# Peptides against a protein of PDB entry 6B4J: the designs that were tried, part 197

Target 1, 315 residues: chain A of PDB entry 6B4J
Amino acid sequence: DITMQWYQQLQDASMQCVLTFEGLTNSKDSQAKKIKMDLQKAATIPVSQISTIAGSKLKEIFDKIHSLLSGKPVQSGGRSVSVTLNPQGLDFVQYKLAEKFVKQGEEEVASHHEAAFPIAVVASGIWELHPRVGDLILAHLHKKCPYSVPFYPTFKEGMALEDYQRMLGYQVKDSKVEQQDNFLKRMSGMIRLYAAIIQLRWPYGNRQEIHPHGLNHGWRWLAQILNMEPLSDVTATLLFDFLEVCGNALMKQYQVQFWKMLILIKEDYFPRIEAITSSGQMGSFIRLKQFLEKCLQHKDIPVPKGFLTSSFWRS

## One batch from the design tools (peptide; made by RFdiffusion4, then SolubleMPNN)

Design b1_p25_1_s3
Fold by OpenDDE base, seed 4:
Structure b1_p25_1_s3 (fold): chain B 315 residues (1-315), chain A 25 residues (1-25)
Amino acid sequence: as target 1 above (315 residues)
Amino acid sequence: EEEEKKLKELEEKEKEQEELQKLFS
């Protein structure tokens, strides 16, 4: 189908990117290793510095990332670093930057949901200026969280169970599978980050341009989820995460159509989720139920906690 | 000047959103 073709195209582009910079990553030369480490730090440290503290600091981080991607020298670890230091430097930095954004969803947003917004607005702004970084963000996101596509990986004949678990997004270390709570926490963080990216625009960019991966992809995601059989615990968790983060934006954009979809979720899709929900998984189901009931009762989706205000950008 | 203009545009969008929320409450 079209969705799987899109998924595969992004994965292929990501793999081709890795092959392109393999010379840099596999080099035994001491200077090449130093350049690699400096570029990796320059790409990833600014992303790790993203916080909800001040808009001015967020702008500095954005400008630093943009400068690096534009071939300008940036200060990192007390050194001047540029992607021009190696022919594969730009591809390597784009890949590592995209990987780091997704990792912040997986780790930081998973633990602190409000962190989605400052990370997402930087990612969106960088994506607008550097489309290849956006494609690589999607490739990393889709690989770690197939539910962000969305699709459900299928078990193939002859596949090892551990490999299937990895395809589903589980971490498997020393033949031990990740606990379900930790898995869902990581998936939640990535979905929340994605839901934030599709609605946010960098305020200092050209706002007349169309969002490179906007709310239409959020609408598509919801439509696709509703056309799929629910997964135990996963669907209730991620649907809540998605709607909590971007439901207000979708409501504003799609109005009556959004409310029709929300009613469809409550009346038609909820019974299907309930039918596959065990007693031990009722927490995620109840949370989604209460959210939908509250939204339908009040005829409003609240602005998500941590949404960036004008006061944030003045700080 | 350009940053101040963009901040004002953000404030206007926030006000429009608040006004829309008030109209539907």
Scores: peptide ipSAE 0.021, ipTM 0.344, DockQ to the pose 0.065; fails the geometry check
Fold by OpenDDE base, seed 3:
Structure b1_p25_1_s3 (fold): chain B 315 residues (1-315), chain A 25 residues (1-25)
Amino acid sequence: as target 1 above (315 residues)
Amino acid sequence: EEEEKKLKELEEKEKEQEELQKLFS
């Protein structure tokens, strides 16, 4: 399976990255520990500062991240920090930055859906300039949300139930599995972030270049989802999240082909979702139903709430 | 100057996207 090969290649690359900077992470030297913490803060704090407030502030954050990845010194915690402080510094920063972007999907976007857009546009712009960060974003995303690939992890003989639950994307702490509502909320945030990344380009980049992971991957994702058996509650939730965030962009890009796919979703795939939906899961099902019906009736997919406009970039 | 040019290019892309929406209206 080509999709599973791609998944595994990204996971292998991520593991190799971890091994590359193991010397920095496992060092007992006080100075190496200090450098590690400074680099980790320099990589992650700017991402946590991303907001919907002003385009000018977003540009400053982007420039800071790009400067750090380019080997330039940046101010972090009142100190000058550079990836050149350690031979493994760049690999470590790329990994931690990618991890932080996915974490913002899991936490911030999960709670505030509109936050997907400013986070995604920075991630997309950094990916364009630093392809390795993009691959690591995918690796982290796929590991936390297998539905972003998409695939459904299978239970293997001899596997512990907790390990299977973790493979499905559940958090398991102290032998307690995460509640379904919290699980779906986190998965929704990550899918929404992904759906935003594939459609957004940093406005201050070279627009002549092809998007490194563009809408063609969104089209592929939909095709793969439709070829899979629906999963109870999960499929209805994530399909809605994906279409709400990138449906307008897909409509504009694929036009008639998009509408054919949307009809196929409504007429062929939606009944299959209905057949596996219990009364307790009706909320996600109804949201998807109403969205599809509204879009087909109006022959339009609304621009998602929080989409960044020219007015945002002038602020 | 370069930032203004990039903002203008963004506005043009927004306009193209709006025009494509009108094609199906």
Scores: peptide ipSAE 0.042, ipTM 0.403, DockQ to the pose 0.068; fails the geometry check
Fold by OpenDDE base, seed 2:
Structure b1_p25_1_s3 (fold): chain B 315 residues (1-315), chain A 25 residues (1-25)
Amino acid sequence: as target 1 above (315 residues)
Amino acid sequence: EEEEKKLKELEEKEKEQEELQKLFS
């Protein structure tokens, strides 16, 4: 399976990255520990500062992240920090930055769906300039949300139930599995972030270049989902999240082909979701139903709430 | 026959998912 090969390649690259900076992370030297903490803060704090408030602030954050990844010194916590402070500094920063972007999907976007767009446009712009960060974003995303690939992890003989739950994307702490609502909320945030990344370009970059991970991957994702059996509550939730965020962009890009796919979803795939939907899961099902019916009736997919406008970039 | 087989496979997968969800609750 080409999809599973791609998944595995990204996981292997991520694992190799971790091994590369192991010397920095495992060092007992006080100076190395200080450098590690400074680099970690320099990589993660700017991402946490991303907001929907002003385009000018978003540009400052982008420039800071790009400067750090380019080996330039940046101010962090009142100190000058550079990836050149340690030979593994760049790999460590790329990994932690990518991890933080996915974590913002998991936490911030999960709670505030509109936050997907400013986070995604920065992530997309950084990915364009630093492809390795993009690969690491995918690796982190795929590991936390296998539905972003998409694939459904299978239980293997001899596997512990907790390990299987973790593979499915559940958090398991002290032998307690995460509640389904919290799980779906986190998965929704990550899918929404992904759906935003694949459609957004950093407006101050070279727009003549092809998107490093564009809408063609969104089309692939939909095709793959439709070729899979639906999962109870999960498929209805994530399909809605994906279409709400990137459906308008897909409609504009693929035109008639998009509408054929949407009809296929409504006529063929949606009944299969209905068949596996319990009375307690009708919320996600009804949301998807209403969305599909409205879109087909109006022959339009609305621009998602929180989509970045020209007025945002002028602020 | 093929439709019935698909329906049974769907019902089995649904039961497996319900059992998994019960294990997660």
Scores: peptide ipSAE 0.000, ipTM 0.242, DockQ to the pose 0.014
Fold by OpenDDE base, seed 1:
Formats: C-alpha cells, structure tokens, sequence
Structure b1_p25_1_s3 (fold): chain B 315 residues (1-315), chain A 25 residues (1-25)
C-alpha cells in the first residue's frame, strides 16, 4: 500500500531525527541540559504566541522561527539562543518545532477553530523554507492522528489494549482512556490544522514556488477516506471538519470534479455513515448532513470563519 | 514597496476568488 509506505517513511525519518539528537537529549552535562532547554523554548514559545490579532505580529513570529532555523541567534527568555550552540541543535529544534505545530492543532485549534489559519500559514511558510520541518510535522500529525494519513490502525494478536488505544490516537493515562468527546475534539483540531496548511501560503515568500504540501494532498485525503469503511462518529466528525476548513479552496481548485466528489459523498458515502451511526452519535452526523445539504443547495462552500484576509495582513 | 506589492497581489487573488464564487451563484 503506497499510503502505508509513505506513512512508514515519515515515521522512520522522524525516528532517525530523534536518534540524531539523542546525545543532546540524554546528556547529563549541566551546560548541555541548559542548551537543550533554551533551544526547546526558542522553538516552541514563538508558536504559542501565534494569534489572530495582527498580521505584523505574525510576521515577527515567522521571522524569529526562520532566523532560529537559519542558524542566526534569537532572543529567548532574555538570552541569546542559536542552534549552533550544539551540533545536534538544528535537528532538535526542527523536531520540537514540528511537534509544537501539531500540538497547537491538538490543543489550541481543538478549542478555538479559528486559530487554525494563523498557525497554518506560519507552518506552511516555514515548511516552504525548511522542508525537513514539514516532513516532521506530517510525522507527528500522522502518529497522533492516523486519520490524517488516513488509515485505521488494527489490533494485532498479543497487543495490549492500551497500546492499541494509543495507536488509534487516544490518550491513556493511569490505565484510563480519554473520553470519546475529548478524543474527537483533539482529532478535529489536528484535521482542521492540516486542512488549513494545505491551502495557505506565506504571503511574503516567493509565490512562484509550488506549495510544498498543497491541495492535491487534500484531494488525495478525501479520495482515501471515501475508499475506507466509515468509523462510528469519527468519520462524520473529521469529514465535516476537513470540508468546513478546506472545502472552499477545493471547490475553487477542482471545480466540477469537486462537486462530483461532494455528490458522491452525499449519495453513496453518507448512507454508509448513517448505517453505523448510533442514536447517541447523531450530533456529528446531523452536522455533516446539514453542511452537505446547504452546500449542494446553494452550489457554494462558504469561506471558513477565521480565514486570513488582506485586512489581517495590513494590521 | 515590496510588501505593498505583495499585499496588492493578495487583494487581486481575493477578488479573483470572489468572482469565481459569483459564477457558481
């Protein structure tokens, strides 16, 4: 399976990255520990500062992240920090930065859907300049949300139930699995972030370059989802999240082909979702239904709330 | 100047996208 090969390749690259900076992470030296902490903060704090407030502030954050990845010193926590402070510093920062972007999907976007767009445009712009960060974003995303690939992890004989639950993307703490609502909320945030990344480009970059992971991956994702059996509550939730965020962009890009896909979803795939939907899961199902019906009736997909406009970039 | 040019190009793309939306209305 080509999709599983791609998944495994990204996971292998991520594992290799971790091995590369293991010396920094496992060091008992006090200076190395300090450098590690300073680099981790320098990589992650700017991402946490991303907001919907002003385009100028977003540019400052982008420039800081780009400067750090370019080997330039940046101010973090009142100190000058550079990836050159340790030979493994760049690999560590790239990994932690990518991890933080996905974490913002899991936490911030999950709670505030509009936050997807400013996070995604920074992630896309950094990915364009630093392809390895993009690959690591995918690796982290795929590991936390296998539905972003998409694939469904299978239970194997001899596997612990907790390990299977973790493979499905559930958090398991103190032998307690997270509640389904919290799970879906986190998955939704990550899918929404992904759907935003594939359509957004950093406006201050070279616009002649191809998007590093563009809408063609969104089209692939939809095609793959439709070729899979639906999962109870999961499929209805994530399909809605994806279409709400990137449906307008897909409509503009693929036009008639997009509408054919949307009809296929409504007529062929939607009944399969209905057949596995329990009375307690009707909320996600109804939300998807209403969205599809509205879009088909109006022959339009609305621009998602929080989409970045020229007025945002002038602020 | 270069930022202003990039902002104008964004505004033009936004207008083109709005016009495409009107064609489907």
Amino acid sequence: as target 1 above (315 residues)
Amino acid sequence: EEEEKKLKELEEKEKEQEELQKLFS
Scores: peptide ipSAE 0.016, ipTM 0.486, DockQ to the pose 0.067

Design b1_p25_1_s4
Fold by OpenDDE base, seed 3:
Structure b1_p25_1_s4 (fold): chain B 315 residues (1-315), chain A 25 residues (1-25)
Amino acid sequence: as target 1 above (315 residues)
Amino acid sequence: DLEELKKLEEEKKKEEQEELRRKFE
């Protein structure tokens, strides 16, 4: 399976990255611990500061992240911090930065859907300049949300139920599995972030070059989802999330082909979702239904709420 | 190609999906 090979390759690369900076993370030296903490803060704090307030502020955050990844000193916590402070500093920062982007999908976007766009445009721009960060973003995303690949993890004989639940993306703490609503909320946030990344380009970069992980991956994702048996509640939820965020962009890019796919979703795939939807899961189902019907009726997919406009970049 | 993917995945993932439903649903 080509998809599973790709998944595994990214996970292996992520694991190799962790091993590469293990010396920094496991060091008992006080100076090394200090450097680790400073680098971790320098990598993650700027991402947490991303907001929809002003384009100028977003540019400052981007420039700070890019400077850090480029080996330049940046101010963090009142100190000058650089990846050159340790031979493993760059690998560590790239890993933690990628992890933080995905975490913002899992937490911030999950709670505030509009936050997907400013986070995604920074992530896309950094990915364009630093491809390894992009690969690590995918690795973290795929591990936390296998539906972003997409695939359904399988239960293996002898596997603990809790480990299987974690593979499916559930949080399990103290032998208690996460509630379904919270699980879906986190998955939704990560899918929405992904859907935003694949369509956005940093406006101050070289936009004539190909997107490092563009809308063709969105098309692939939809094709893969449609070839899988729907999972109750999950498929309806995430398919809606994906189409709401990047449906307009896909429509513009693929035109007639997009509409043929949307008709296929409505006529062939949607009944399969309906067949597995229980009375308690009708909310996600109805939301997807209404979205598809509205889009097909109007022959249009609206620009998602929170999409960054020219006015945002002038602020 | 959607049709090509449908043919390939229907044959290989059927057992895996059935296992998912059996163990989790």
Scores: peptide ipSAE 0.018, ipTM 0.466, DockQ to the pose 0.018
Fold by OpenDDE base, seed 5:
Structure b1_p25_1_s4 (fold): chain B 315 residues (1-315), chain A 25 residues (1-25)
Amino acid sequence: as target 1 above (315 residues)
Amino acid sequence: DLEELKKLEEEKKKEEQEELRRKFE
């Protein structure tokens, strides 16, 4: 399976990256530890500062991240920080930055869906200039949310139940698996972030170039989901999340083909989802149903709440 | 790794395009 090969190669590259900078991360030298912490903060704090408040602030954050990745010194925590402070500094920063973007999907977007757009546009812009960061974003995303690939991890002989649960994306602490609602909330945030990334371009870059991971990957994702058996509660939830965020963009790009896909979901795929939906899971199912019915009735997918407008970039 | 991934991505895109054609066109 080509998709699984791609998945595995991204994971292998991510693991190799970790091994490459292990000298920095495992060092007991006081200076090395200081550099590590400074680089980690420089990579992650700007991402945490991303907000829906002003386009000018977002540009400042982008410029800081890009400067750091370009080997220029940046101010972080009142100190001048550069990836040149250690031979493994760039690899470490790229990895931690990518990890933080995905974590913002898992946490911030999960709680505030509108946060997907400012985070995604920065991620997309950085990905355009630094492809390795993009690959690492995918690796982190795929590991935490296999449904973003998409695939359903399988139980292997000799595998512990907890390890299988973690492969499915669940958090397991002290032999207790997280609640289903919390799991779905985190998965939703990551899918929404991904759906935003594939449609957004940094407005101050060269937009004439091809998107490094554009809507064609979103179309592929939908096609693959529809070729898979639905998973209880998960499929209805994430399909809604994905379509709510990028459905308008897909509609504009694929037009008639998009509507054929939407009809296929309603007529052929929905009965399969319904067949595996329990009474306690009807909320996600009904939400998806109502969304699809409304969109088909109006022949339109609304622009998602939080979508960045020209007025945002003028602020 | 990157070159191999790019090659796999291109192969994947071709397969996916054919799949999309069969399903939605």
Scores: peptide ipSAE 0.016, ipTM 0.485, DockQ to the pose 0.027
Fold by OpenDDE base, seed 4:
Structure b1_p25_1_s4 (fold): chain B 315 residues (1-315), chain A 25 residues (1-25)
Amino acid sequence: as target 1 above (315 residues)
Amino acid sequence: DLEELKKLEEEKKKEEQEELRRKFE
């Protein structure tokens, strides 16, 4: 399976990256520890500062991240910081930056869906200039949310239940598994972020170039999901999240083909979702149903709330 | 090789898109 091979290769690349900067992370030297902390802050703080307030501020954040990745000194915590301070500095920063983007999906977007767009446009723009960061974003995303691939991890003989739960994306601490609502919230945030990334281009780059991970991946994702058996509560939740965020973009890109797919979802795939939906899970199913019915009735997918407008970039 | 895999994945995606195109024509 080429999809699983792709998944595994991304995970392997991520692991190799960790091994590459292990010298920096495991160093007991005071100077190395200081450099590590400074680099970690320089990589992650700008991402945490991303907001929907102003396009000019977003540009400043983007430029700072790009400068850091380009080996230029940046100001962080009142100090000048550069990846050149350590031979493993660039690998470390790329990894931590990618991790932070996914974490913002898991946390910030999960709580505030509109936050997906400013985070995603920065991630997309950085990915265009720094492909390795993009690969690492996918690696982190796929590990935390296998449904973003998509695939369903399988229980293997001899596997501990906790390990299987972690593979499915659940957090397990002190032998206590995460509550389903919290799990779905985190998965939703990551899927929404992904759906935003694949449709957005940084407006100050060369937009004539091909998107590094564009809407064709969204089309692939939908096709693959439809070819899989639905998972209880998860499929209805994430399919809604995905379509709400990138459905409008897919409609514009694929036109008649998109509508045929949407009809297929409504007529052929819904009964399969319904068949595995318990009474306690009807909320996610009903939400998806209502969304699809509304879209089909109006022959339109609304622009998602929080989508960045021209006025945002002029601010 | 990651580069080779990326090429294969791109080819697969093109094939999938073409299949979808045919299916939804």
Scores: peptide ipSAE 0.018, ipTM 0.504, DockQ to the pose 0.029; fails the geometry check
Fold by OpenDDE base, seed 1:
Structure b1_p25_1_s4 (fold): chain B 315 residues (1-315), chain A 25 residues (1-25)
Amino acid sequence: as target 1 above (315 residues)
Amino acid sequence: DLEELKKLEEEKKKEEQEELRRKFE
């Protein structure tokens, strides 16, 4: 399976990255611990500062992240920090930065859907300049949200239930599994972030270059989802999230093929979703249905709420 | 639902999936 091979390759690369900076992570030396903490803060704080307030602030954040990844010193916590302070510094920062982008999906975007766009445009721009960060974003995303690949993790003989739950993307703490609504909320945030990344380009980069992970991956994702058996509540939720965020962009790119896909969902895939939807789960199903019916009726998909406009970049 | 997922994995129809793909690709 080509999809599973791709998934495994990214996970292997991520694991290899962790091994490369293990010396920094496990060091008992006080100076090394200080460097680690400074690098971690330098990598993650700028991402947490991303907001919908002003394009100029977003550019400053982007420039700071890019400078850090380029080996230049940056100011963080009142200190000058550089990846050159340790031989494993760059690998560590790339990993932590990628992890933080995905965390913003599962936390910030999960609670505020419009936050997907400013986070995604920075992530996309950094990915263009630093491909390894992009691969690590995918690795983190795929690990936390297998549905972003997409695939359904299988239960293996001898596996603990908690480990299987974690593989499915659930958080398990103190032998208590995350509630389904919270799980879906986090998955939604990550899918929305992904859907935003694949369509956005950093406006101050070289636009002549091909998007490092563009809309063709969105089309692939849809094709794969529709070729899988639906999962109760999950499929209807994430399919809606994905189409709401990137449906307009996909419509413009794929035109007639896109509308054929929407008709296929309505006529062929909906009955399969309905068959596995309980009375208590009709909310997500109805939401998807209403969205698709409106889009098909109007022959248009609206630009998503929070989409970055020219006025944003002038602020 | 973990039990539902296990059931769905056992009920996968590859031929139907391939047909669906051909309709819009």
Scores: peptide ipSAE 0.008, ipTM 0.429, DockQ to the pose 0.019; fails the geometry check

